# Peptides against a protein of PDB entry 4J2C, part 78

Target 1, 107 residues: chain A of PDB entry 4J2C
Amino acid sequence: MEDPFFVVKGEVQKAVNTAQGLFQRWTELLQDPSTATREEIDWTTNELRNNLRSIEWDLEDLDETISIVEANPRKFNLDATELSIRKAFITSTRQVVRDMKDQMSTS

## One batch from the design tools (peptide; made by RFdiffusion4, then SolubleMPNN)

Design b2_p23_4_s1 (from b2_p23_4, 18 letters changed)
Fold by OpenDDE base, seed 1:
Structure b2_p23_4_s1 (fold): chain B 107 residues (1-107), chain A 23 residues (1-23)
Amino acid sequence: as target 1 above (107 residues)
Amino acid sequence: SSSLSSLLKKLLEELKKLMSRPA
């Protein structure tokens, strides 16, 4: 049996990688207008924003799962270490997303 | 409680489905 959180974690990580790729392209397009069309800039920007928003929504749900586990520690056999790992993942992922969003907002 | 366990499982399953859908 797979750990359902692990499965979701992996999918979120893949989504982050996709967003990072889009972000890199977005940056390249803005830095070199000679290689950029307005159409590609708009497409990339929209795709990136959509991906980031999706990730943020998923993180909210993951955060809810943490709350559920913390509310009933005896039912869910997760030790403090595992819980910490899950929290750290959510926190670090939020930071990655925030960093991209911050850079987009200043451009 | 069993209800909490079920809720967690359902939530994670829904997340999995969400992430698996075409972007």
Scores: peptide ipSAE 0.093, ipTM 0.655, DockQ to the pose 0.034
Fold by OpenDDE base, seed 5:
Structure b2_p23_4_s1 (fold): chain B 107 residues (1-107), chain A 23 residues (1-23)
Amino acid sequence: as target 1 above (107 residues)
Amino acid sequence: SSSLSSLLKKLLEELKKLMSRPA
């Protein structure tokens, strides 16, 4: 009875929060050299990139689930509202990831 | 990460099972 998508959604949100934390630290390290070693900068940068990439990969899987549902509407009993919510989650999450990536690429 | 991957795998598998059934 538990919606698997709902569970995944929560986990992806946690992953995004983790990435945002890393991003914040990344920003702080670059802005204050007195608190930053090259090692920590490199570690944070790599961790952040890896986390973002992982999230993007998960979003691709979620996109596939949506495609399957849309192709089989009678089998899943999902109304248009729920489908819209799922799509919106993926879209907004992808945007959050993109924003962090854009800032990293320009710094 | 591993937990999330497992959840996604489960979700996809369940969806594919449903998709394979007659309409």
Scores: peptide ipSAE 0.134, ipTM 0.723, DockQ to the pose 0.064
Fold by OpenDDE base, seed 2:
Structure b2_p23_4_s1 (fold): chain B 107 residues (1-107), chain A 23 residues (1-23)
Amino acid sequence: as target 1 above (107 residues)
Amino acid sequence: SSSLSSLLKKLLEELKKLMSRPA
């Protein structure tokens, strides 16, 4: 059986990149109101929040996969290294999302 | 995205199937 985790991982990474781009624009718009319209601020804010929420949802699903594998290691033929890589990806991605959310919440 | 959600759903379903099978 082929494991689609690597495909999901790639798609989540793309989503993070998109969010980071939106976050950068969001910060720019708020830093210099003379270059920003209310419409763009609202659009960027909403898009960013939606993207971050989607990523978080995906990470929750990925966490579930980790839990399942850890509970049944013999059934999935994943060694400790691969499992660690998956855990690290989820953890680091969650941190990236949290960092953006923290900055948004304090603005 | 819908594609990503679909992939995750597929992944979870496959994992659940494996859980139900003998070791």
Scores: peptide ipSAE 0.137, ipTM 0.722, DockQ to the pose 0.064
Fold by OpenDDE base, seed 4:
Structure b2_p23_4_s1 (fold): chain B 107 residues (1-107), chain A 23 residues (1-23)
Amino acid sequence: as target 1 above (107 residues)
Amino acid sequence: SSSLSSLLKKLLEELKKLMSRPA
């Protein structure tokens, strides 16, 4: 049977990919004003911010799942290695989101 | 203890559902 965390992980990664696409377009629009309309800039900016916020919210829920597992290690089939992988995913994803946010704040 | 397992499963399912929503 498929691990539900794996499914969620995949969906979060898809959301990250979407955000990265928006971020790429965002950078393109700001770097070449001749190809940018105010409407697209505003839309892209808002969509990007919303997507990033949603990802951050999802990561908080994932953190909660980890907290539940860590509080009951004997009851769940997850070993320390799997927990480490899950934590690493959350941490790395947060970093990816943070990097985009940081670049947005400086542009 | 089974309630904790159920909680985890429900949380993951709800999260999956949330992310699968349109918009």
Scores: peptide ipSAE 0.093, ipTM 0.652, DockQ to the pose 0.034

Design b2_p23_4_s2 (from b2_p23_4, 18 letters changed)
Fold by OpenDDE base, seed 1:
Structure b2_p23_4_s2 (fold): chain B 107 residues (1-107), chain A 23 residues (1-23)
Amino acid sequence: as target 1 above (107 residues)
Amino acid sequence: SIEELLRLLEELEELKRLSSRPA
């Protein structure tokens, strides 16, 4: 059987990259209203929120797989290095999303 | 994609059945 974790990981990373681009544009639009239209602000904001929500949804599922494996170490043989990579990815990605959400909340 | 997520969820359900983790 193929492990779908890495596939979802890749899709999450792509969504993160997209979100970061949208976030950058979002900040630029708010910093210089003279170059911003209401339509672009609304579109950018909505797309950004949708991406962030999608990422968080996927991370929850990825994290649950880790939790189950860690709770049953003798039943599931997962390489320690691979497990660490998966955990690090989830942790760091959550932080990236949190940073963007925090800035959006304060604006 | 939805297809990959569904596959992940199927794997997750299998893990739940094989684990001592409560539903």
Scores: peptide ipSAE 0.058, ipTM 0.643, DockQ to the pose 0.044; fails the geometry check
Fold by OpenDDE base, seed 3:
Structure b2_p23_4_s2 (fold): chain B 107 residues (1-107), chain A 23 residues (1-23)
Amino acid sequence: as target 1 above (107 residues)
Amino acid sequence: SIEELLRLLEELEELKRLSSRPA
């Protein structure tokens, strides 16, 4: 049996890696117009946005699990370390997404 | 995958059920 949280975590991590690659390419395309076609810019932008949206959607669900546990500590005897790891992942991932979104909104 | 997400959502539903129970 696999822990559903960590399964989704793995998928989010993969999506983050993909997004970071797309973001890098996106940045390169915008910095060197001579090597950039509109088609690639559009494709890269769309793929990046789609990945970021997917990540955010997954994080919402993951975050909800945390909120429920934290709101009802007596009902859920989860290891504090495990909960901390889950929280840290969500927080750090949101920051990564936010950073990319901020760059995209200002370019 | 959608299957994995559904498992997460199932967990969420269970958590919600437990959270809604009176203390």
Scores: peptide ipSAE 0.054, ipTM 0.634, DockQ to the pose 0.057
Fold by OpenDDE base, seed 5:
Structure b2_p23_4_s2 (fold): chain B 107 residues (1-107), chain A 23 residues (1-23)
Amino acid sequence: as target 1 above (107 residues)
Amino acid sequence: SIEELLRLLEELEELKRLSSRPA
């Protein structure tokens, strides 16, 4: 039985990779409309947004676990290094998602 | 998967029960 945080982390990482691939295709389609069909644009956009929302939802749950631990340091003896790694993962992943969302909102 | 997330949420609920953090 794996640590549930680690399991979700892995799934988020996979979703990020998928989103990045979709984002790349999304940008390509918008850069050259002559080679893009409306159907592919719509599909790509929808899949991308779904992935991003999924990631954000998972990050919220991951973040809450950290908040609870940090609010009760005496009760939960998590290794400081591990906690830092978890926090860094959430922060960096949120930034990746935000960057893609920002570009989509301005296009 | 949803199963792993549910497991996480279960752990989260347990943490809330054991912590002083508001529910």
Scores: peptide ipSAE 0.060, ipTM 0.643, DockQ to the pose 0.043; fails the geometry check
Fold by OpenDDE base, seed 4:
Structure b2_p23_4_s2 (fold): chain B 107 residues (1-107), chain A 23 residues (1-23)
Amino acid sequence: as target 1 above (107 residues)
Amino acid sequence: SIEELLRLLEELEELKRLSSRPA
């Protein structure tokens, strides 16, 4: 049985890749109206937002696991390197999502 | 997937049971 953390991590990574592709298209559509239709813009926007929301939801759960472990260092034996990797993933991914959301909200 | 999320949540619940952190 796979570690559920890494399973979710993998799904988040996939969603990030998808979101980045959608974000790029979203940007292109808004930059060149001649190639854009309201339908495609709406579809792209919705798909992008759905992916971002999914990522954020998963990150919250992943982050909670970290918080629990850190709050109880004597009760849990998680390798420092592994913990660092997990924290770094969550932090960096949140930043990626935040950057896309910020650009979308200001558009 | 939902199944994978449920597994994670189950793990979270277990961690909460083993920790001093409120559920």
Scores: peptide ipSAE 0.056, ipTM 0.634, DockQ to the pose 0.044; fails the geometry check

Design b2_p23_4_s3 (from b2_p23_4, 20 letters changed)
Fold by OpenDDE base, seed 1:
Structure b2_p23_4_s3 (fold): chain B 107 residues (1-107), chain A 23 residues (1-23)
Amino acid sequence: as target 1 above (107 residues)
Amino acid sequence: EEEELEELLEALERLKRLMSRPA
C-alpha cells in the first residue's frame, strides 16, 4: 500500500492557507462595521469554522498513522528525518489552528 | 501487534479517502 501522507500534508497546507485568508477577513469585518454586512460575517465565520474543523480531523488521521509507524520502526523503515518532519508539521499546524480558534472564542 | 497493524491500515484507508476529496 502506498503511503499517502505527503499528499494529505499538501491538502492540509492548502486548507490552512484558505483558513488564514478567511480569518483575516473575519477580523477585518469585525473591526470595521462600515465595510461589513451580516451576510458576509455569517458566511466568513461558518466557512472558517468548517475549514478549521476539517483540518483538525485530517491532523488526527496523520498523527494516528505516525504513532503506529513509530511503534513498528523495523516494519515500515521510515527515515528518522522524514518522521521528524511529519511530526513537526502536525505540531506546528495544530498551533496555527489553535491560535485562530482562540482568537475567535475571545472576540 | 496485529491490532496495531489493523489500526494502521484503517488510518491509511481514511487518508486515501482524503485524497479523493474534491478540491
Scores: peptide ipSAE 0.083, ipTM 0.629, DockQ to the pose 0.032
Fold by OpenDDE base, seed 3:
Structure b2_p23_4_s3 (fold): chain B 107 residues (1-107), chain A 23 residues (1-23)
Amino acid sequence: as target 1 above (107 residues)
Amino acid sequence: EEEELEELLEALERLKRLMSRPA
């Protein structure tokens, strides 16, 4: 059976891919207003924001699991490499989300 | 999309249960 962390990791990655698709569409809509309706812009914007917020919430939960493991090292027996991988995923994913949010805030 | 979100939420719940399990 799969490690629960990696199951969540995979689902978060799917959510990131969805957000990136929405972000791409959002960018296209704003770059060519003649082909965009206000309704689609609003829908895409809201869907994107909601998706990003959801990802951030999920990352907080994943981060909490890291804290729990680090507070109970003997219980979970995760080595430094495994913890590093988990932390790196959270950090890098936060960066991806942050980049999209920054671009949205400056548009 | 909502279905995928539900699956993610369920996975998170499983993870939380694992992490919260007493030693």
Scores: peptide ipSAE 0.120, ipTM 0.702, DockQ to the pose 0.075; fails the geometry check
Fold by OpenDDE base, seed 2:
Structure b2_p23_4_s3 (fold): chain B 107 residues (1-107), chain A 23 residues (1-23)
Amino acid sequence: as target 1 above (107 residues)
Amino acid sequence: EEEELEELLEALERLKRLMSRPA
């Protein structure tokens, strides 16, 4: 059976791209309120927050799989390089999400 | 977005099943 980690990774990446798009729009709406309705601002804000929260939840699940693999190296037979790549993905993605959240919290 | 979420959740469930299997 194939390891579905790469599938989840891909979906998380797409979710990040979506969040970044929403974040860009959110920034634009706040920079020039005259170009948008309150409805759009609220919708964009909520969608962005929900999206980021979803990503964080998914990353927690992915992170848990890392712990499981490390506890059972013989079972999953992942080399150090692959494991490092998975860890790096989670770490870097968390940073991307954190950066967006930090900017939202300052508004 | 909803469709993507569903796909992600399904993939995560598959992953969890794989990781939770007995040695």
Scores: peptide ipSAE 0.114, ipTM 0.699, DockQ to the pose 0.078; fails the geometry check
Fold by OpenDDE base, seed 4:
Structure b2_p23_4_s3 (fold): chain B 107 residues (1-107), chain A 23 residues (1-23)
Amino acid sequence: as target 1 above (107 residues)
Amino acid sequence: EEEELEELLEALERLKRLMSRPA
């Protein structure tokens, strides 16, 4: 059976890069009111939140496959090194998203 | 055992659907 994990991983990575760019702009707009319009703030905020939500949803599906494999390592033929890489990706990406969300919630 | 396999297959199918979503 085809395993699309690596493709979804790549898409999530691209979404993270986009979110980081939006987050930077978001912080700039809030720190310099002279260059910020309410329209741009709202647009940037909405785009950022939508991007973060999409990432989190994708990570849930990725994590589900990891959890099932870890529960039955003999049942599924997945290399231990590859499994570790996938698990590390999900964990680190969740932290990146969490950091941005924490800063947004305190502003 | 079969339940875990089915759950994995369902998750993979969801991932495939994510791949097919428009950019």
Scores: peptide ipSAE 0.073, ipTM 0.622, DockQ to the pose 0.033

Design b2_p23_4_s4 (from b2_p23_4, 17 letters changed)
Fold by OpenDDE base, seed 1:
Structure b2_p23_4_s4 (fold): chain B 107 residues (1-107), chain A 23 residues (1-23)
Amino acid sequence: as target 1 above (107 residues)
Amino acid sequence: SSLEALLKALEEELLKKLMSRPA
């Protein structure tokens, strides 16, 4: 059986890549209205928001797993290195999402 | 212990939730 954390991590990584692509297109559409249709702007914006929301949801669940492990370290066979990697992934991914959201909110 | 049981139950529910979520 595959590690559930790893499964979700992979899904989050895919969603981040998708979001970054959508964000890039979103930026391009807003910077050059002559190349943009309202239909594409709306679609891109909605897809981007949906992806970001999905990522945030998964990160909350992943963060909860960290809390569970830290509350009972002997029950879970995770060393300090693995736990650090998991924490770093959550933290860095949250920052990536926050950066995109901040730019969207100021436009 | 009761604490161990509660934590295990929480873990199980969380893992179930994660694995049941569509990709």
Scores: peptide ipSAE 0.029, ipTM 0.598, DockQ to the pose 0.029
Fold by OpenDDE base, seed 4:
Formats: C-alpha cells, structure tokens, sequence
Structure b2_p23_4_s4 (fold): chain B 107 residues (1-107), chain A 23 residues (1-23)
C-alpha cells in the first residue's frame, strides 16, 4: 500500500513545478510589456495564484498528517528521521511559495 | 496486514481533510 503522504507530496511537487513556470512567464510579461497582452497577464496571474493556493492547502493537509503521526508515534512506526524529512519538505516548500508570493505582492 | 491497516488509518484522516475542501 502506498503511503498517502507521498501521494500528496507528488501532487505538491507537480504544482510547484507548474507554479515556477508560471512565475517565470509572469516575470517576463511584466518586464517587457511590449510582448504582453492583458489577457495573458491575467491568465498567468490567476493560474499562478491558483497553483500557489493549491500548494498551500496541500501543505496544511500534510502538516495534519504529521500531527496525526506524532499523536500516535508507536502506532504508525515512523521514526524521528522520517518525520524530520517530511517536516523539511513542508517547510522548504512553504518557503518557495512565500518567495513567489512576496515578489508578486511587490509588483 | 498491520502496515496496511496503519496506512489506511492515516489515509482516512487525510482524506477527511482533502474532502472538506470547498470546490
């Protein structure tokens, strides 16, 4: 049976990759208005925001799994190393999202 | 198996959160 954490992790990773691509395009469109249409700017911005929101939501769910495991560590038999890896993924991904959001808010 | 049961228990809790997301 597949660990449900990794299922969501995979989805988050895909969304991050998508968001990074959208963010790059978003940056390009804003840096050179002559190559940008309002329609593409709006589409890119909305898609980017949606992806970032999706990631944040998944991270909250992943965080909940950590809480569930930590509430019953013996039951799920996940050692400190594995939990640390999972927490690190959530933390690092949150930082990636935050970096993009910060740049969007200043533009 | 015991492992499967444990993973399902975790999955059920996670799915509750996922399914509670507004469309």
Amino acid sequence: as target 1 above (107 residues)
Amino acid sequence: SSLEALLKALEEELLKKLMSRPA
Scores: peptide ipSAE 0.043, ipTM 0.611, DockQ to the pose 0.037
Fold by OpenDDE base, seed 3:
Structure b2_p23_4_s4 (fold): chain B 107 residues (1-107), chain A 23 residues (1-23)
Amino acid sequence: as target 1 above (107 residues)
Amino acid sequence: SSLEALLKALEEELLKKLMSRPA
């Protein structure tokens, strides 16, 4: 049986990769208006925002699973190292999302 | 197995949140 945390982790990682690609295109479109149409800018922006929202939602769910495990250590029997890795993933991914959102808000 | 039971319990809690997410 597969650990459900890693299933969601994989989905988040895919969404992050997609968002980073969209973010790069978004910056390119803004840097060279001659190659940019409003249609593509709007599409890219919307897709990017949708991916970021999806990531943030999944991170909240993953964060809650950690809280559940920590509240019931005898039930789930996850060691400290594994929990640290899971927490680190959430923290680092949130930072990646924040960085993109900050740049979008200031552009 | 014990491991299967543990993972199932975690999955059910996570699924509750995922299913509440609007499509």
Scores: peptide ipSAE 0.045, ipTM 0.616, DockQ to the pose 0.039
Fold by OpenDDE base, seed 5:
Structure b2_p23_4_s4 (fold): chain B 107 residues (1-107), chain A 23 residues (1-23)
Amino acid sequence: as target 1 above (107 residues)
Amino acid sequence: SSLEALLKALEEELLKKLMSRPA
């Protein structure tokens, strides 16, 4: 049985890095209008939101895999340490996304 | 995708378990 969880984890992390870069640019554009055009603001905002939505969707799917494994521990043979690592990744990533979304909602 | 493959594999294994149970 193939376990590509670590591959998906890497893909999500790349999307997080991209979102963080876009978020930084987004804040810079709003803080200094002299460096911003409406076109760049709109593009940055849309790209950022798209990345965040993509991450959230993947995290929901990853969370589902955790539930399936925990319901059938003998079938998948994952120890507590590995499950803890996977859960921690999902939890911490959700927090990072939430922090960016909270700041965007107040601007 | 890798994610789809993971979900499919897990769901298939769960389905096998459910199908082995008495109706």
Scores: peptide ipSAE 0.074, ipTM 0.622, DockQ to the pose 0.035

Design b2_p23_5_s1 (from b2_p23_5, 16 letters changed)
Fold by OpenDDE base, seed 2:
Structure b2_p23_5_s1 (fold): chain B 107 residues (1-107), chain A 23 residues (1-23)
Amino acid sequence: as target 1 above (107 residues)
Amino acid sequence: ADELFEKLIKKREERKKLEELEK
């Protein structure tokens, strides 16, 4: 089977964009009660949490792909630069998720 | 490596199915 890294990465990127939109709306709803219903707050919060959880799972899967590739360098022949970029994506994305989660937990 | 990827993909598929059911 071909390395699924980029397929999963694409899914993560899409999910991150969705999460950021949900997070923005979540923030707006909490900051302006005149535009917010409890139903929308609950829905947005739930969707956001589910989305973030999905991303976290995908990032673990990406980590696993990295481990497999690193254990089989002759098969995949990835250079250090590409591996670094892959790892950086995971690290930075985890930070983005963490930042949103931290703000949600303090609200 | 191929087997490991296959296992990973299968795991993901099962998780994704579960996620859809939970929505």
Scores: peptide ipSAE 0.554, ipTM 0.906, DockQ to the pose 0.485
Fold by OpenDDE base, seed 1:
Structure b2_p23_5_s1 (fold): chain B 107 residues (1-107), chain A 23 residues (1-23)
Amino acid sequence: as target 1 above (107 residues)
Amino acid sequence: ADELFEKLIKKREERKKLEELEK
């Protein structure tokens, strides 16, 4: 079976883009309460939380794929550079999610 | 390795399906 890392990575990237859009709207709604309904705030907040949670799950899955690859070096024979890039993507994406969550928790 | 990937993919599919149902 083929390593699913890049397939999942692609899904994460799309989810991050969606979350960023929702986060932007979320901030806009909170910055101008006169133009924000509670309904839209609640919807946006819920959608954003769901997206962030989905990303977090995907990142755990990506970590698992890396663990599987690292445990089977003879089969996959990935070099250190590629593994480093994969891990860097997970790390940076977790930071993006964390930043959004931190801002949401303080509001 | 193949078995582990298969389990991972299955787990993801089930989770994604559940997430869609909950929305």
Scores: peptide ipSAE 0.553, ipTM 0.906, DockQ to the pose 0.541
Fold by OpenDDE base, seed 5:
Structure b2_p23_5_s1 (fold): chain B 107 residues (1-107), chain A 23 residues (1-23)
Amino acid sequence: as target 1 above (107 residues)
Amino acid sequence: ADELFEKLIKKREERKKLEELEK
């Protein structure tokens, strides 16, 4: 079976873009009450939290794919550079999610 | 390795289905 890393990565990237859009709107709603209804704030907040949670699950799945690859080096024969790039994507994406969550928790 | 990937994919599919239902 083919390594599903890039398929899942693509889904994560799309979800991150969606979350960033929701986060931007969330910020705007809180900064300008004249343009915000409580209903939209609640909806945006809920959607954002759900998206972030989904991303976090996907990142755990990506970690699992890496573990499987690393446990079977002869089968996949990935070089150290590619593995490092994959791990870097997970790390950086987790940081992006963490930054949004931190801002939400302190608002 | 193949079996592990298959299990992972099935797990993801089940979770994604549940997430959509809960929205």
Scores: peptide ipSAE 0.554, ipTM 0.906, DockQ to the pose 0.495
Fold by OpenDDE base, seed 3:
Structure b2_p23_5_s1 (fold): chain B 107 residues (1-107), chain A 23 residues (1-23)
Amino acid sequence: as target 1 above (107 residues)
Amino acid sequence: ADELFEKLIKKREERKKLEELEK
C-alpha cells in the first residue's frame, strides 16, 4: 500500500475547516444569547467537540505514517525537507486544535 | 512497511465507522 499521508492530510484539512466554521458559530452564539437557541448551542458545541476529537485521532495516524516512513528510509526515500514539512503540518494543526479547545474550556 | 499502512488504514476505517454510529 502507498503512503497514506496526503490522503489523511486532506481529510484533516477538511475537518479543520469545518471545525473553524463551527468554532466561529460557537463564538457568535455565546456572544449574543438572545439570538441563539439552546438547541443550536448544544448542537454546535457537540459537533465541534466531535470534529476536534476526530482531528486529533487523524493527527496520531499521521504521526504513525511518519514513523513508518522513518523506519524504512530506503523504501520511501523521503528527504529531510519533506519530512520536516509533514511534521510541521502536524505540529501546527495540533496547535490550532489546542487553541480552540483551550477557548472552549475557558468559556 | 506496506502491511503497517494496511493496518493503519483498517484501524482508521473502523474508527470512522464508530464515529458515524456515535453521531
Scores: peptide ipSAE 0.556, ipTM 0.906, DockQ to the pose 0.486

Design b2_p23_5_s2 (from b2_p23_5, 16 letters changed)
Fold by OpenDDE base, seed 2:
Structure b2_p23_5_s2 (fold): chain B 107 residues (1-107), chain A 23 residues (1-23)
Amino acid sequence: as target 1 above (107 residues)
Amino acid sequence: ADEHFEKLREKREKRKLEELKEL
């Protein structure tokens, strides 16, 4: 297929939104055990981990698309601004994921 | 399809299939 960057980006954005919601719920469940069932804790934790893993895989794929584009400038001819925006998205999203993972690992 | 992204596409498809099997 053609450059899949924006397709994968869209998937990542959706997964990030989902993960952030799950992370918020995860935090709430751990903060107030009286409102939490073991089933919901386990479900939320599992769903969150799955989402984060999915995002991480997609980010690696996005990095690969960048590498391919940069290695073939004559073919793809993307300007510096667009490449910068693409890289910034990957970097910022990795930070978002890292922040959630760090908090989960310390709990 | 651009040949530069073919391996990536195949890798992603394979991963997605494996993820579905785990659910």
Scores: peptide ipSAE 0.535, ipTM 0.891, DockQ to the pose 0.400
Fold by OpenDDE base, seed 3:
Structure b2_p23_5_s2 (fold): chain B 107 residues (1-107), chain A 23 residues (1-23)
Amino acid sequence: as target 1 above (107 residues)
Amino acid sequence: ADEHFEKLREKREKRKLEELKEL
């Protein structure tokens, strides 16, 4: 397999979308306990946490791909702008995950 | 397959299998 960055990026993006949906449901369940069972809350919370953890691992993997490319510039010869965009994706996605985690820990 | 990414690939595959087991 060649540079797996975009493959992993795709998986991250999918996971982020799923997490956002779970987070929204999680918020709704906690806002109106009368329409939510503890079982659904626990399930949603667990799924969300697992999803966020998966994203975090994938982001570390993306960082590793960047490190490999940067350590072998002559082989990969990636444009500086492209590398910047890749790094920006990782940074922004980490922030999205952090924001959800912060809200979960403070609620 | 680029040898520079082989270890990463293997690590990811192993992790994904473990994640499936946890679900």
Scores: peptide ipSAE 0.536, ipTM 0.893, DockQ to the pose 0.368
Fold by OpenDDE base, seed 5:
Structure b2_p23_5_s2 (fold): chain B 107 residues (1-107), chain A 23 residues (1-23)
Amino acid sequence: as target 1 above (107 residues)
Amino acid sequence: ADEHFEKLREKREKRKLEELKEL
């Protein structure tokens, strides 16, 4: 049996790391106009938005995996604690994304 | 692959071709 949760989780974690790096650069560029070019600002903004969108898609996919597992408890036989941990990852990651999006929308 | 995840897998495979740079 192949539960794709951890594969997708790994991809989400990589994307979050990338997004956080881009977000940091994005804030730096906006804070120091003398160091920033419009081209880099636009590129960074676009890449950041793309990464955040990718993460959001993956989180929806993770939610779907949870739904599938919960609908078939006899087949997957996952512990309730494990499911809670999986859901917690999704919730916390959505918050991380939301925090970045909120800051971008207020700039 | 598990039959329950096949549709999801196919959907993701198609999307990830466009998002590869983000991994």
Scores: peptide ipSAE 0.536, ipTM 0.897, DockQ to the pose 0.323
Fold by OpenDDE base, seed 4:
Structure b2_p23_5_s2 (fold): chain B 107 residues (1-107), chain A 23 residues (1-23)
Amino acid sequence: as target 1 above (107 residues)
Amino acid sequence: ADEHFEKLREKREKRKLEELKEL
């Protein structure tokens, strides 16, 4: 395989979109417990946690691809702008995950 | 396949397989 960055990035973006929907539902269920069943709360919480864990694994993999590219500049020949964009994606996505996890832990 | 990413690819494939087994 070639540089897998964009393949993994695509998987991360898909998982982020799913997590955002699950997080929204999670907040709604906790906002009005009278309309929520324990089963739905547990399901939503579990799915959300699984999704966030998947994202975190993929972000570690993306970091590894960055390290490999930076260690072999002659072979991959990425310009500074592209590398910066890749790093920014990882950083911003980690922040999104952290924000959701922080809210879940304090609720 | 690029040798620099081979280990990463194998690691990811193994993880995905394990995830399926847990379901």
Scores: peptide ipSAE 0.534, ipTM 0.890, DockQ to the pose 0.379

